# Peptides against a protein of PDB entry 5JNO: the designs that were tried, part 122

Target 1, 112 residues: chain A of PDB entry 5JNO
Amino acid sequence: MVAKFQPPPEYQLTAAELKQIVDQSLSGGDLACRLLVQLFPELFSDVDFSRGCSACGFAAKRKLESLHLQLIRNYVEVYYPSVKDTAVWQAECLPQLNDFFSRFWAQREMED

## One batch from the design tools (peptide; made by RFdiffusion4, then SolubleMPNN)

Design b1_p30_3_s2 (from b1_p30_3, 22 letters changed)
Fold by OpenDDE base, seed 4:
Structure b1_p30_3_s2 (fold): chain B 112 residues (1-112), chain A 30 residues (1-30)
Amino acid sequence: as target 1 above (112 residues)
Amino acid sequence: NPLKRARLERHREAIERALAVLEQMQAERA
């Protein structure tokens, strides 16, 4: 079962913004990765890791947390309703999200 | 939303780098 969560306005996407991301996406898993970048760009930055969101409780660290994943899933299910099934979410989206996030920071570590 | 716009602008370079990595991974998978 997918839990619904209403994030602060600065973390919300309009229908038009979501549609734009969908149009750029190749699959549900790809959409999830693109949503990760657009919803939580601070997770890919070297700045603002000391400042979390007081309104929604987001932690300011370089880590994918359950709340991040929940918000992404909420948007993905709009165009891919099958991800409401946890088995589908775990097979189609979670592996791609984790691989992408890990790859990004692995590369950044080598550059430092 | 001004707050959202400001946040996205502050992290524009990171967004671009992240998307570039995603595109690279997609190319490798294909």
Scores: peptide ipSAE 0.725, ipTM 0.957, DockQ to the pose 0.865
Fold by OpenDDE base, seed 2:
Structure b1_p30_3_s2 (fold): chain B 112 residues (1-112), chain A 30 residues (1-30)
Amino acid sequence: as target 1 above (112 residues)
Amino acid sequence: NPLKRARLERHREAIERALAVLEQMQAERA
């Protein structure tokens, strides 16, 4: 079960914005992926992950973290209450999120 | 929210690429 979290306003979706994303979604898992893109576009940007310190070699990891997943789940629950069950979340949404995220960066790495 | 709009605009291209990948994956499943 994921605890409720209220993010800063720049990460919040209005009812209208959420509905627009839902209208484009085919399932709870698909909705989760679309929310990932809209809520955290920086995770898909080359610019943000290429900024690391040249001296120390630090670069931000392209990884889905607990807070990302928590916020996504909170919105998915609005239209798909079944994901309140952790087993459903882990079976329906998490695999699709991970597959999508991995596919994106795997494809980008091959193209660059 | 101006901060939200600015963030989304800054990453517009990345968003479009990401959504294209998602649509591609869905097409492969169909």
Scores: peptide ipSAE 0.725, ipTM 0.957, DockQ to the pose 0.876
Fold by OpenDDE base, seed 3:
Structure b1_p30_3_s2 (fold): chain B 112 residues (1-112), chain A 30 residues (1-30)
Amino acid sequence: as target 1 above (112 residues)
Amino acid sequence: NPLKRARLERHREAIERALAVLEQMQAERA
């Protein structure tokens, strides 16, 4: 199982904010992707992380790191407790996250 | 949280593009 991690307040979601994202999601994998965008918009832009983010150990790179995935999983499991099982997480969420992230930057690369 | 709101606003365009890609991928699976 992935351990819990508590990032700075600016990276926290309230119950209401999380609920709103869940209501827009079609599945656990879809929820994971939407959380990726909302929690780490820096990963989809040319702007670096804030000083606060750097201080907590996050790297301002265009890569999905273990810490990003861990935080996303923490929120997904609130509404999809089955992802507590690593096999389920790796089958239902990780592939969609990686495909989505790769697709985004591949598309951006073609535009630039 | 004002810092959070400011951060999200700074990346608004990126968020919109990312969500558009996600919607596109979902349509391909349907």
Scores: peptide ipSAE 0.723, ipTM 0.956, DockQ to the pose 0.854
Fold by OpenDDE base, seed 5:
Structure b1_p30_3_s2 (fold): chain B 112 residues (1-112), chain A 30 residues (1-30)
Amino acid sequence: as target 1 above (112 residues)
Amino acid sequence: NPLKRARLERHREAIERALAVLEQMQAERA
């Protein structure tokens, strides 16, 4: 089970912000992907993250780390409590997150 | 939060591209 994590303020979502993302989402897996984009846009950019946010100490890496996934799961479970079950998280959300992230960078490589 | 706002603005193009890819994938599944 993924424990609760309190991120820096710039990575926190208010109830209103989260609801807005939920309203745009088709499913728990889709919500997870949208949260990935909104919470960690630096994972989809070549811009050095440290230039804009040196205080948070996050490095600009192009990989999904446990901390990213943990934070996303914490928000997803608010509207999809079933993802508290690891089997559900692994079946419904993780595959979509990985497929989406891989697809994005595969396409970017082809465009360059 | 001004830091969050600034970060989102700095990565606006990346966000838009990412969401476009996501929407394309959803369309393929439908």
Scores: peptide ipSAE 0.723, ipTM 0.957, DockQ to the pose 0.889

Design b1_p30_3_s3 (from b1_p30_3, 18 letters changed)
Fold by OpenDDE base, seed 1:
Structure b1_p30_3_s3 (fold): chain B 112 residues (1-112), chain A 30 residues (1-30)
Amino acid sequence: as target 1 above (112 residues)
Amino acid sequence: NPLKEARLAAHREAIERALAVLDEMREEAA
């Protein structure tokens, strides 16, 4: 059997926290976007993560990676079980996530 | 989780800006 992925505690949401986000959401796709913001706020920040480590030169990429999407999907499934279907996830959530993320950074670029 | 709370606090402004963009998108779609 495949072991269920368990995120680190800093990426875990309590039932109450998740419910609060759900209450602000109008759809599964909207929920996914709000989860993206709450779970990975660093993706929306100009903070240079490499600043603290000159030796390793680690720099966070502003990309939605598979791990980000998987964690978001896990939480969305709690209230929208239909996203367990990959086709539904790809039709309802992924486009909204990508559009939102792209729009955010496009807007930030124009403001600079 | 203290680490989680610290991370969220450090990015509060970014969170607010991101949510504002999301709300704008919702309004446009409505």
Scores: peptide ipSAE 0.711, ipTM 0.954, DockQ to the pose 0.938
Fold by OpenDDE base, seed 4:
Structure b1_p30_3_s3 (fold): chain B 112 residues (1-112), chain A 30 residues (1-30)
Amino acid sequence: as target 1 above (112 residues)
Amino acid sequence: NPLKEARLAAHREAIERALAVLDEMREEAA
């Protein structure tokens, strides 16, 4: 039994912050996408604040990695317990996350 | 957390663009 990943405080959300994001969300998948933006804004910019972070392991640019997804899933589970089931997570959240992330960078590439 | 606040502030424009894309997707799905 491996303990859940605990990111540095600068990557954590308070209960109030999480509730605010939930109040703006229409579904578990929508919540996951909004969490992606708020937890890892550097994935949507050329500026990478996590480049020198040896403690958290976040170093990928323009790429969703398992560590990002695990943290998002941990927060989504608070309000959508069904995503504890991997099949539900893969059907309801992962496709939306990937589509959203890909669409964002496709648009950015077109604008540049 | 001052480090988190500074990080979010530095990426505010990117956050706004990302949320705009998400809103577009929401409209298309409706």
Scores: peptide ipSAE 0.710, ipTM 0.954, DockQ to the pose 0.919
Fold by OpenDDE base, seed 3:
Structure b1_p30_3_s3 (fold): chain B 112 residues (1-112), chain A 30 residues (1-30)
Amino acid sequence: as target 1 above (112 residues)
Amino acid sequence: NPLKEARLAAHREAIERALAVLDEMREEAA
């Protein structure tokens, strides 16, 4: 088993907060997508703070990274233990996450 | 956590748009 990542408090969910998201979810993949939005809302924002700050040196990225996926998977496993199996995670959650993320930005680009 | 709450508040509009897209995908899968 891979050790679970413990994020800073700003990216942590309480049991109650997680339960609320789960109650809105219909599947493990759906839960994963909802967690993506709630944990990393900056990935869906048009605001680029990096260009407004010459001192921070940070460049905003509109990309799903391994660290994002790792944290999401940790929470999904709580209610859908089957995603502990990498094959299940890759078949049920990753495709939905990628499709959702790409669809969001494709739609936003068409509206502009 | 006040930092978390401030961050979520700053991106509330983006969250709502993202969840709307997800709801559309849910309807298509049904």
Scores: peptide ipSAE 0.711, ipTM 0.954, DockQ to the pose 0.911
Fold by OpenDDE base, seed 5:
Structure b1_p30_3_s3 (fold): chain B 112 residues (1-112), chain A 30 residues (1-30)
Amino acid sequence: as target 1 above (112 residues)
Amino acid sequence: NPLKEARLAAHREAIERALAVLDEMREEAA
């Protein structure tokens, strides 16, 4: 089971922001993917946000890390409590996240 | 949060492309 944590404010969602994303989602897995995009858009871009910010040391990477997944899961469980069960998280959300992320970059590489 | 707003603005195009891919996958799974 993934523990809860609180990220920096720039990576937090208000209840209203989360609700908007939920309203656009069809399932827990779909919600997870949408959260991935909204919480960590730098994972889908060649733009390094930290380059223009002297206070930010975060470097964009093309890899889903445990911290990314943990934050996503924390928000998903608000509306889909079943994902608190690791087996459910691994069956319903992780495969979709990985497939989505991989497909995105595979497609982008073909366009370059 | 001004940092969040700036980050989202800087990656708006990437967000839109990513969501488009997600929508395609959703349609294929339906």
Scores: peptide ipSAE 0.711, ipTM 0.954, DockQ to the pose 0.910

Design b1_p30_3_s4 (from b1_p30_3, 16 letters changed)
Fold by OpenDDE base, seed 5:
Structure b1_p30_3_s4 (fold): chain B 112 residues (1-112), chain A 30 residues (1-30)
Amino acid sequence: as target 1 above (112 residues)
Amino acid sequence: NPLKQARLAAYAEERARALEVLAEMEAMAA
């Protein structure tokens, strides 16, 4: 299990920012995917934004790490408290995130 | 937060593309 993580300010969402994303979301899994895009846009690019950021030292690789997932889950729990149950998180959100992230990069590779 | 704003601006195209992929997935699930 991954402990709750307090990210640097540049990775934090205000209540208003989170609400805006929630209003656009169809489900907990959908919300998770939208949060992935909002919180970690560097994971969708070959450009390592964090390389120039000495403050956070976060690695921008094409991989969903436990820390990324934990932060997303923390926000999803605010509006979908059922995901506090690991079984629910693994059934409703993780598959959506993995499929979404994989599909994105698969599509990018096909553009070559 | 200026760093957050910088990231959002720097990856605007990638974020838009990602959301398009998500929209396609949503359509398939409907």
Scores: peptide ipSAE 0.709, ipTM 0.953, DockQ to the pose 0.874
Fold by OpenDDE base, seed 1:
Structure b1_p30_3_s4 (fold): chain B 112 residues (1-112), chain A 30 residues (1-30)
Amino acid sequence: as target 1 above (112 residues)
Amino acid sequence: NPLKQARLAAYAEERARALEVLAEMEAMAA
């Protein structure tokens, strides 16, 4: 029912790239986290690479936005169809994504 | 895609750090 967002080519994964990430993943939630790193590396830095591109919609600093999550979910669904169920997505993937993202920045804060 | 490659290269260190954090989480869940 929710339309699948198609990002610019620079944010797209080939089938081979996606499979490689899947092969390294332990679960749907783990895959989601790995996709976050692969698709949006700029979210893990103080420098926003996509800054100035209003069309991308991925310029939020240190924040996971709906478009980020939607794209990740689209790829996770390919190998974990159960996340098509919103309840499963919210129970298995979203908490892990948020925990992972928060832990990353918490650790970076301690290292500074 | 040159933009894609440039972005991945520019944040290589941060990506490595992120994957280390993820590895720690995976270890705790094991």
Scores: peptide ipSAE 0.710, ipTM 0.954, DockQ to the pose 0.898
Fold by OpenDDE base, seed 2:
Structure b1_p30_3_s4 (fold): chain B 112 residues (1-112), chain A 30 residues (1-30)
Amino acid sequence: as target 1 above (112 residues)
Amino acid sequence: NPLKQARLAAYAEERARALEVLAEMEAMAA
């Protein structure tokens, strides 16, 4: 299990912001996807906003990296403690995240 | 946080499109 990561303040969510996202979420997996959009909008664009940020680490274009997933998991576990179990995380959140991210870019590719 | 708000604003359109894809997935699961 990867230790909890604390990114720069611009990647932090307040309790109120997190609550707002949770209120719109249907499940832990759905919450994870919404957090992906909220925390890392640059992953949904051809332009990487954090390209020059060493503190944020290198983010591969159109790829979900372990650091992204770890931060998302840290927030999901606040309202869905069961995801602390890796088996639950891999069954309920990872497939949804990967499917969502893949579908997004597949759709964008068809539009181009 | 001004940097946070600037980033969110810069990608508003992409975020909207992403949420539309998510909505489609949610509809399929309903």
Scores: peptide ipSAE 0.710, ipTM 0.954, DockQ to the pose 0.892
Fold by OpenDDE base, seed 3:
Structure b1_p30_3_s4 (fold): chain B 112 residues (1-112), chain A 30 residues (1-30)
Amino acid sequence: as target 1 above (112 residues)
Amino acid sequence: NPLKQARLAAYAEERARALEVLAEMEAMAA
């Protein structure tokens, strides 16, 4: 029994909101990427329109921090319990998240 | 949560672009 991180309400998803994202997802890795967009849209912007949370340590940076990943994993686990296994998380979700995030910014760089 | 909704609205365009990139990745994996 391990306690899960509980973010501020601004970063929480209701069961209905989570299900909606799951219904659009093709896999656990795909779900993780969709959750990244839904939970942390500020990571996809050059301008930070939101204030960082001093209490939880969230900040708008062009990198995926452990806290971001942990929150995403917590939600993915609800529908893909296998990601509770770190090996599965590292094989099925992390590579997809990193690839997605990198591709996004690589494309933005090409547009500049 | 009004703060949550405001944040989502503020980044609507960026989110749409991100999902387009994801769609491209999904097509490659198919």
Scores: peptide ipSAE 0.709, ipTM 0.954, DockQ to the pose 0.890

Design b1_p30_4_s1 (from b1_p30_4, 13 letters changed)
Fold by OpenDDE base, seed 5:
Structure b1_p30_4_s1 (fold): chain B 112 residues (1-112), chain A 30 residues (1-30)
Amino acid sequence: as target 1 above (112 residues)
Amino acid sequence: SEAERRAAIRARKAELLEPVRALLEELLSQ
């Protein structure tokens, strides 16, 4: 039996925290990007924030992995249930996430 | 302990959050 995925507390949001992020968001894609930053700030640093956690399943690398995307999608679905449709997720959220993530590192590398 | 390590991770993430959030706002405004 496969246990349901449950991220450790450092990768979870309370209802209040999620609501706050939603209130700042203008769209599903915008919400997705804000969730990316809120949940995984370590993806925007060279520091391995997950080194001490053997159970989290998240690696602090410069890469958006399936677990990152799935967790973000789960929260986006709360307020944008249409993203349960994979076509909508791929059209509205994934391009925004990938664009933001790539632009961040492109800019960072140019400044260093 | 694992709990202590998780606490340290949470603290470190909190330190990084605000600078990254600022960059997010900048990029989203473009």
Scores: peptide ipSAE 0.404, ipTM 0.862, DockQ to the pose 0.434
Fold by OpenDDE base, seed 3:
Structure b1_p30_4_s1 (fold): chain B 112 residues (1-112), chain A 30 residues (1-30)
Amino acid sequence: as target 1 above (112 residues)
Amino acid sequence: SEAERRAAIRARKAELLEPVRALLEELLSQ
């Protein structure tokens, strides 16, 4: 029996916070992107805010790691249970997450 | 302390939320 993943407090959402994000979302992929921003705003900065955290296990690198994606997926599943199917997750959420993340950094590179 | 470090991280994250959220809305509208 695998224990449920417990994120550190810095990456937790209350039911109310999650509901608020869901109310702003138009789809599972949209929700995933909004969760990415809400949970990991440090991924959109040059500063590694989580470097000093020994408990979180997250590194603010300019890439989406498996742990980031798993946490986002856990929340998306609450309102879009179809993403429990890996094929659906890969078709509906992952491309949108990657596209958004890539577009962000591409834009930043052009401004430099 | 570890608690203080975590508090600082949360504070810094909060500062980034609104600017990044605004960018998200812009990019998703395209």
Scores: peptide ipSAE 0.406, ipTM 0.862, DockQ to the pose 0.418
Fold by OpenDDE base, seed 2:
Structure b1_p30_4_s1 (fold): chain B 112 residues (1-112), chain A 30 residues (1-30)
Amino acid sequence: as target 1 above (112 residues)
Amino acid sequence: SEAERRAAIRARKAELLEPVRALLEELLSQ
């Protein structure tokens, strides 16, 4: 039996926090992007988080990794259960996450 | 300690959150 992924409290949202984000979201993809920022602001910073999370396996890298995406998907599923279907997740959420993340850093690179 | 490390991470994340959120809104509005 594979244990369910349990992130540390630093990467968990309360019901109230999640509700606020949902209220601001217009779609599953939009919600996913907002969750990305809320949970992992370090991915959008030049600040060094090099040690990451030794307990949960989160890495301090400027890329979207499997654990990031998995955690985001878990929250999105609460309000958009259709993303339990991998095809829906890949069509509706992943492209928006990747696009947003790429655009962010592309703009930062142009400003340098 | 690990507890201190976690506390530091939380504090740093809190400092970064608002600026990043502002950038998100800007990008999503484009």
Scores: peptide ipSAE 0.405, ipTM 0.863, DockQ to the pose 0.407
Fold by OpenDDE base, seed 4:
Structure b1_p30_4_s1 (fold): chain B 112 residues (1-112), chain A 30 residues (1-30)
Amino acid sequence: as target 1 above (112 residues)
Amino acid sequence: SEAERRAAIRARKAELLEPVRALLEELLSQ
């Protein structure tokens, strides 16, 4: 059997930190976007983080990967347990994450 | 070392977090 994924310390949130983000969120999709920024600010930077985490498989590329999405989903589930249903996750959170990430980089290219 | 690399990542994330958070709020308000 494969052990449950445990993120490295640099990608962990305390209960207090998570609560603060939740208090600022209006929905599960909004929370997901805020978690994306909080957990992975490197995805919004032009700086090349040449090597990701060798233990967890995280990479510092300018793209959303399955591990990023899974970690975000794990935290969203704490306050929005309905996202445990994949259909709910794909309808409420995933489109907002992809849209937000795409809009960010599109706007950055316009502003240089 | 791996430990030093992780420490560097944490430090860089801390530097980037606040500016990115500000951009997030701007985009979400549109």
Scores: peptide ipSAE 0.406, ipTM 0.863, DockQ to the pose 0.389

Design b1_p30_4_s2 (from b1_p30_4, 10 letters changed)
Fold by OpenDDE base, seed 5:
Structure b1_p30_4_s2 (fold): chain B 112 residues (1-112), chain A 30 residues (1-30)
Amino acid sequence: as target 1 above (112 residues)
Amino acid sequence: AAAAARAAIAARKAELLAPVRELLEQLLAQ
């Protein structure tokens, strides 16, 4: 299992910000998806910028990495302690995250 | 201008994950 870690400041939500997202959420899985959008808007962008490049139109691979998932899980655990159990995380949150992300990009590909 | 600013902020945010990702990968490789 991956241990919890302290997020960089740009990924650090205040208690008030987290509560706002929670209040908008219907479930732990829904909360996870909302956190994905709020924390990592760059994963939903058509372009990525390499370090030191502010003008390149390179589109990097769009994938959910273990670090993204772990950070989301850290926040979800605050309100849904059951996701500390890996089996619960894998059953309730991961499928929703992956489906949401996959559907988003599948739709975008059809618009091209 | 606003769209460009938002994109720049998002890109910077992604850059800040890189060191943490690298650390995680190292720890998981042990």
Scores: peptide ipSAE 0.036, ipTM 0.561, DockQ to the pose 0.040
Fold by OpenDDE base, seed 3:
Structure b1_p30_4_s2 (fold): chain B 112 residues (1-112), chain A 30 residues (1-30)
Amino acid sequence: as target 1 above (112 residues)
Amino acid sequence: AAAAARAAIAARKAELLAPVRELLEQLLAQ
């Protein structure tokens, strides 16, 4: 089982917002990917608005960290309790998250 | 500032939603 934690206010979704994302999702893995975008849009930007500076060219690191993944997992488990099992999380959600994130940046690099 | 962070997140979410949805559909179709 995964432990629950309270996300910071900036990364909190209301019940209505979460329900909307779930209604748009085809599976637990799909839900995880949609949550990634909704919770952490800064990971898809060349500019970090919180830590970076547009003037100095500082950009956010392009990686998924443990805290990002845990926060997503906490939301996914509300509708897909099976992801409390680490084996299920690693088989159904993590590969989709990593593939989506990697492909996004791979495509961006080709466009540069 | 928390208010500024929330505003930036909200604005960026709107920009990313459509392209990401399309990419997700492509990935799920593979």
Scores: peptide ipSAE 0.027, ipTM 0.614, DockQ to the pose 0.342
Fold by OpenDDE base, seed 1:
Structure b1_p30_4_s2 (fold): chain B 112 residues (1-112), chain A 30 residues (1-30)
Amino acid sequence: as target 1 above (112 residues)
Amino acid sequence: AAAAARAAIAARKAELLAPVRELLEQLLAQ
């Protein structure tokens, strides 16, 4: 019998951890970026570049998927209920998340 | 209110990850 997959504990934040992140955050967008790093550190590591085809050398590009964004939004909504509105989410959080993620990888590509 | 919010988040996380869980279970069953 194959054991049921359980979500990794890295995607679970305790109330204390979430409060700490919120206390360190300057805005809803800043909170979203901090949550991105805390929940999905694997998106910022080079380790998974090798999961591309070792034979063909194709490295899968790292992307922020809808699932990642939705999980972040769920936490942000606790302290910023206004982001339940899609327009607010797209104006306040998404641009900051995308800019943060894009800048991170752009800088790393220049350093390599 | 905080407890209710945490419960809602936990339930939503489980819901969002359910497709991934199902996919992994299928792959492991092969």
Scores: peptide ipSAE 0.025, ipTM 0.543, DockQ to the pose 0.026
Fold by OpenDDE base, seed 4:
Structure b1_p30_4_s2 (fold): chain B 112 residues (1-112), chain A 30 residues (1-30)
Amino acid sequence: as target 1 above (112 residues)
Amino acid sequence: AAAAARAAIAARKAELLAPVRELLEQLLAQ
């Protein structure tokens, strides 16, 4: 079962904002990646926002949680209803999201 | 200063997701 929830206002996109992102997207998977960047820029920041020890240099967890994925999926479904099918989501969007996120941090790690 | 500001903004944003995450996890656990 895909849980539908109401995100906080900070994660709510207007129709115009979503349309803009869609217009820039080449596919459902590409849209998903763009939504990832737009909705959760904190996941791509070098600045640690963890409540943990700032003095010990605890790195914030750089992982995609189920909530991130679910929220992205909810928006992707607006323009790509086929993504409501879990098989389509897993084939078209999830791999691209994971690869995009992993590659980003792999590249950043290499650039230091 | 800029880093602190970015961290504060990111922390607030993450905090806003926490209750939603918990709700989602509860629903998925059913």
Scores: peptide ipSAE 0.044, ipTM 0.566, DockQ to the pose 0.038

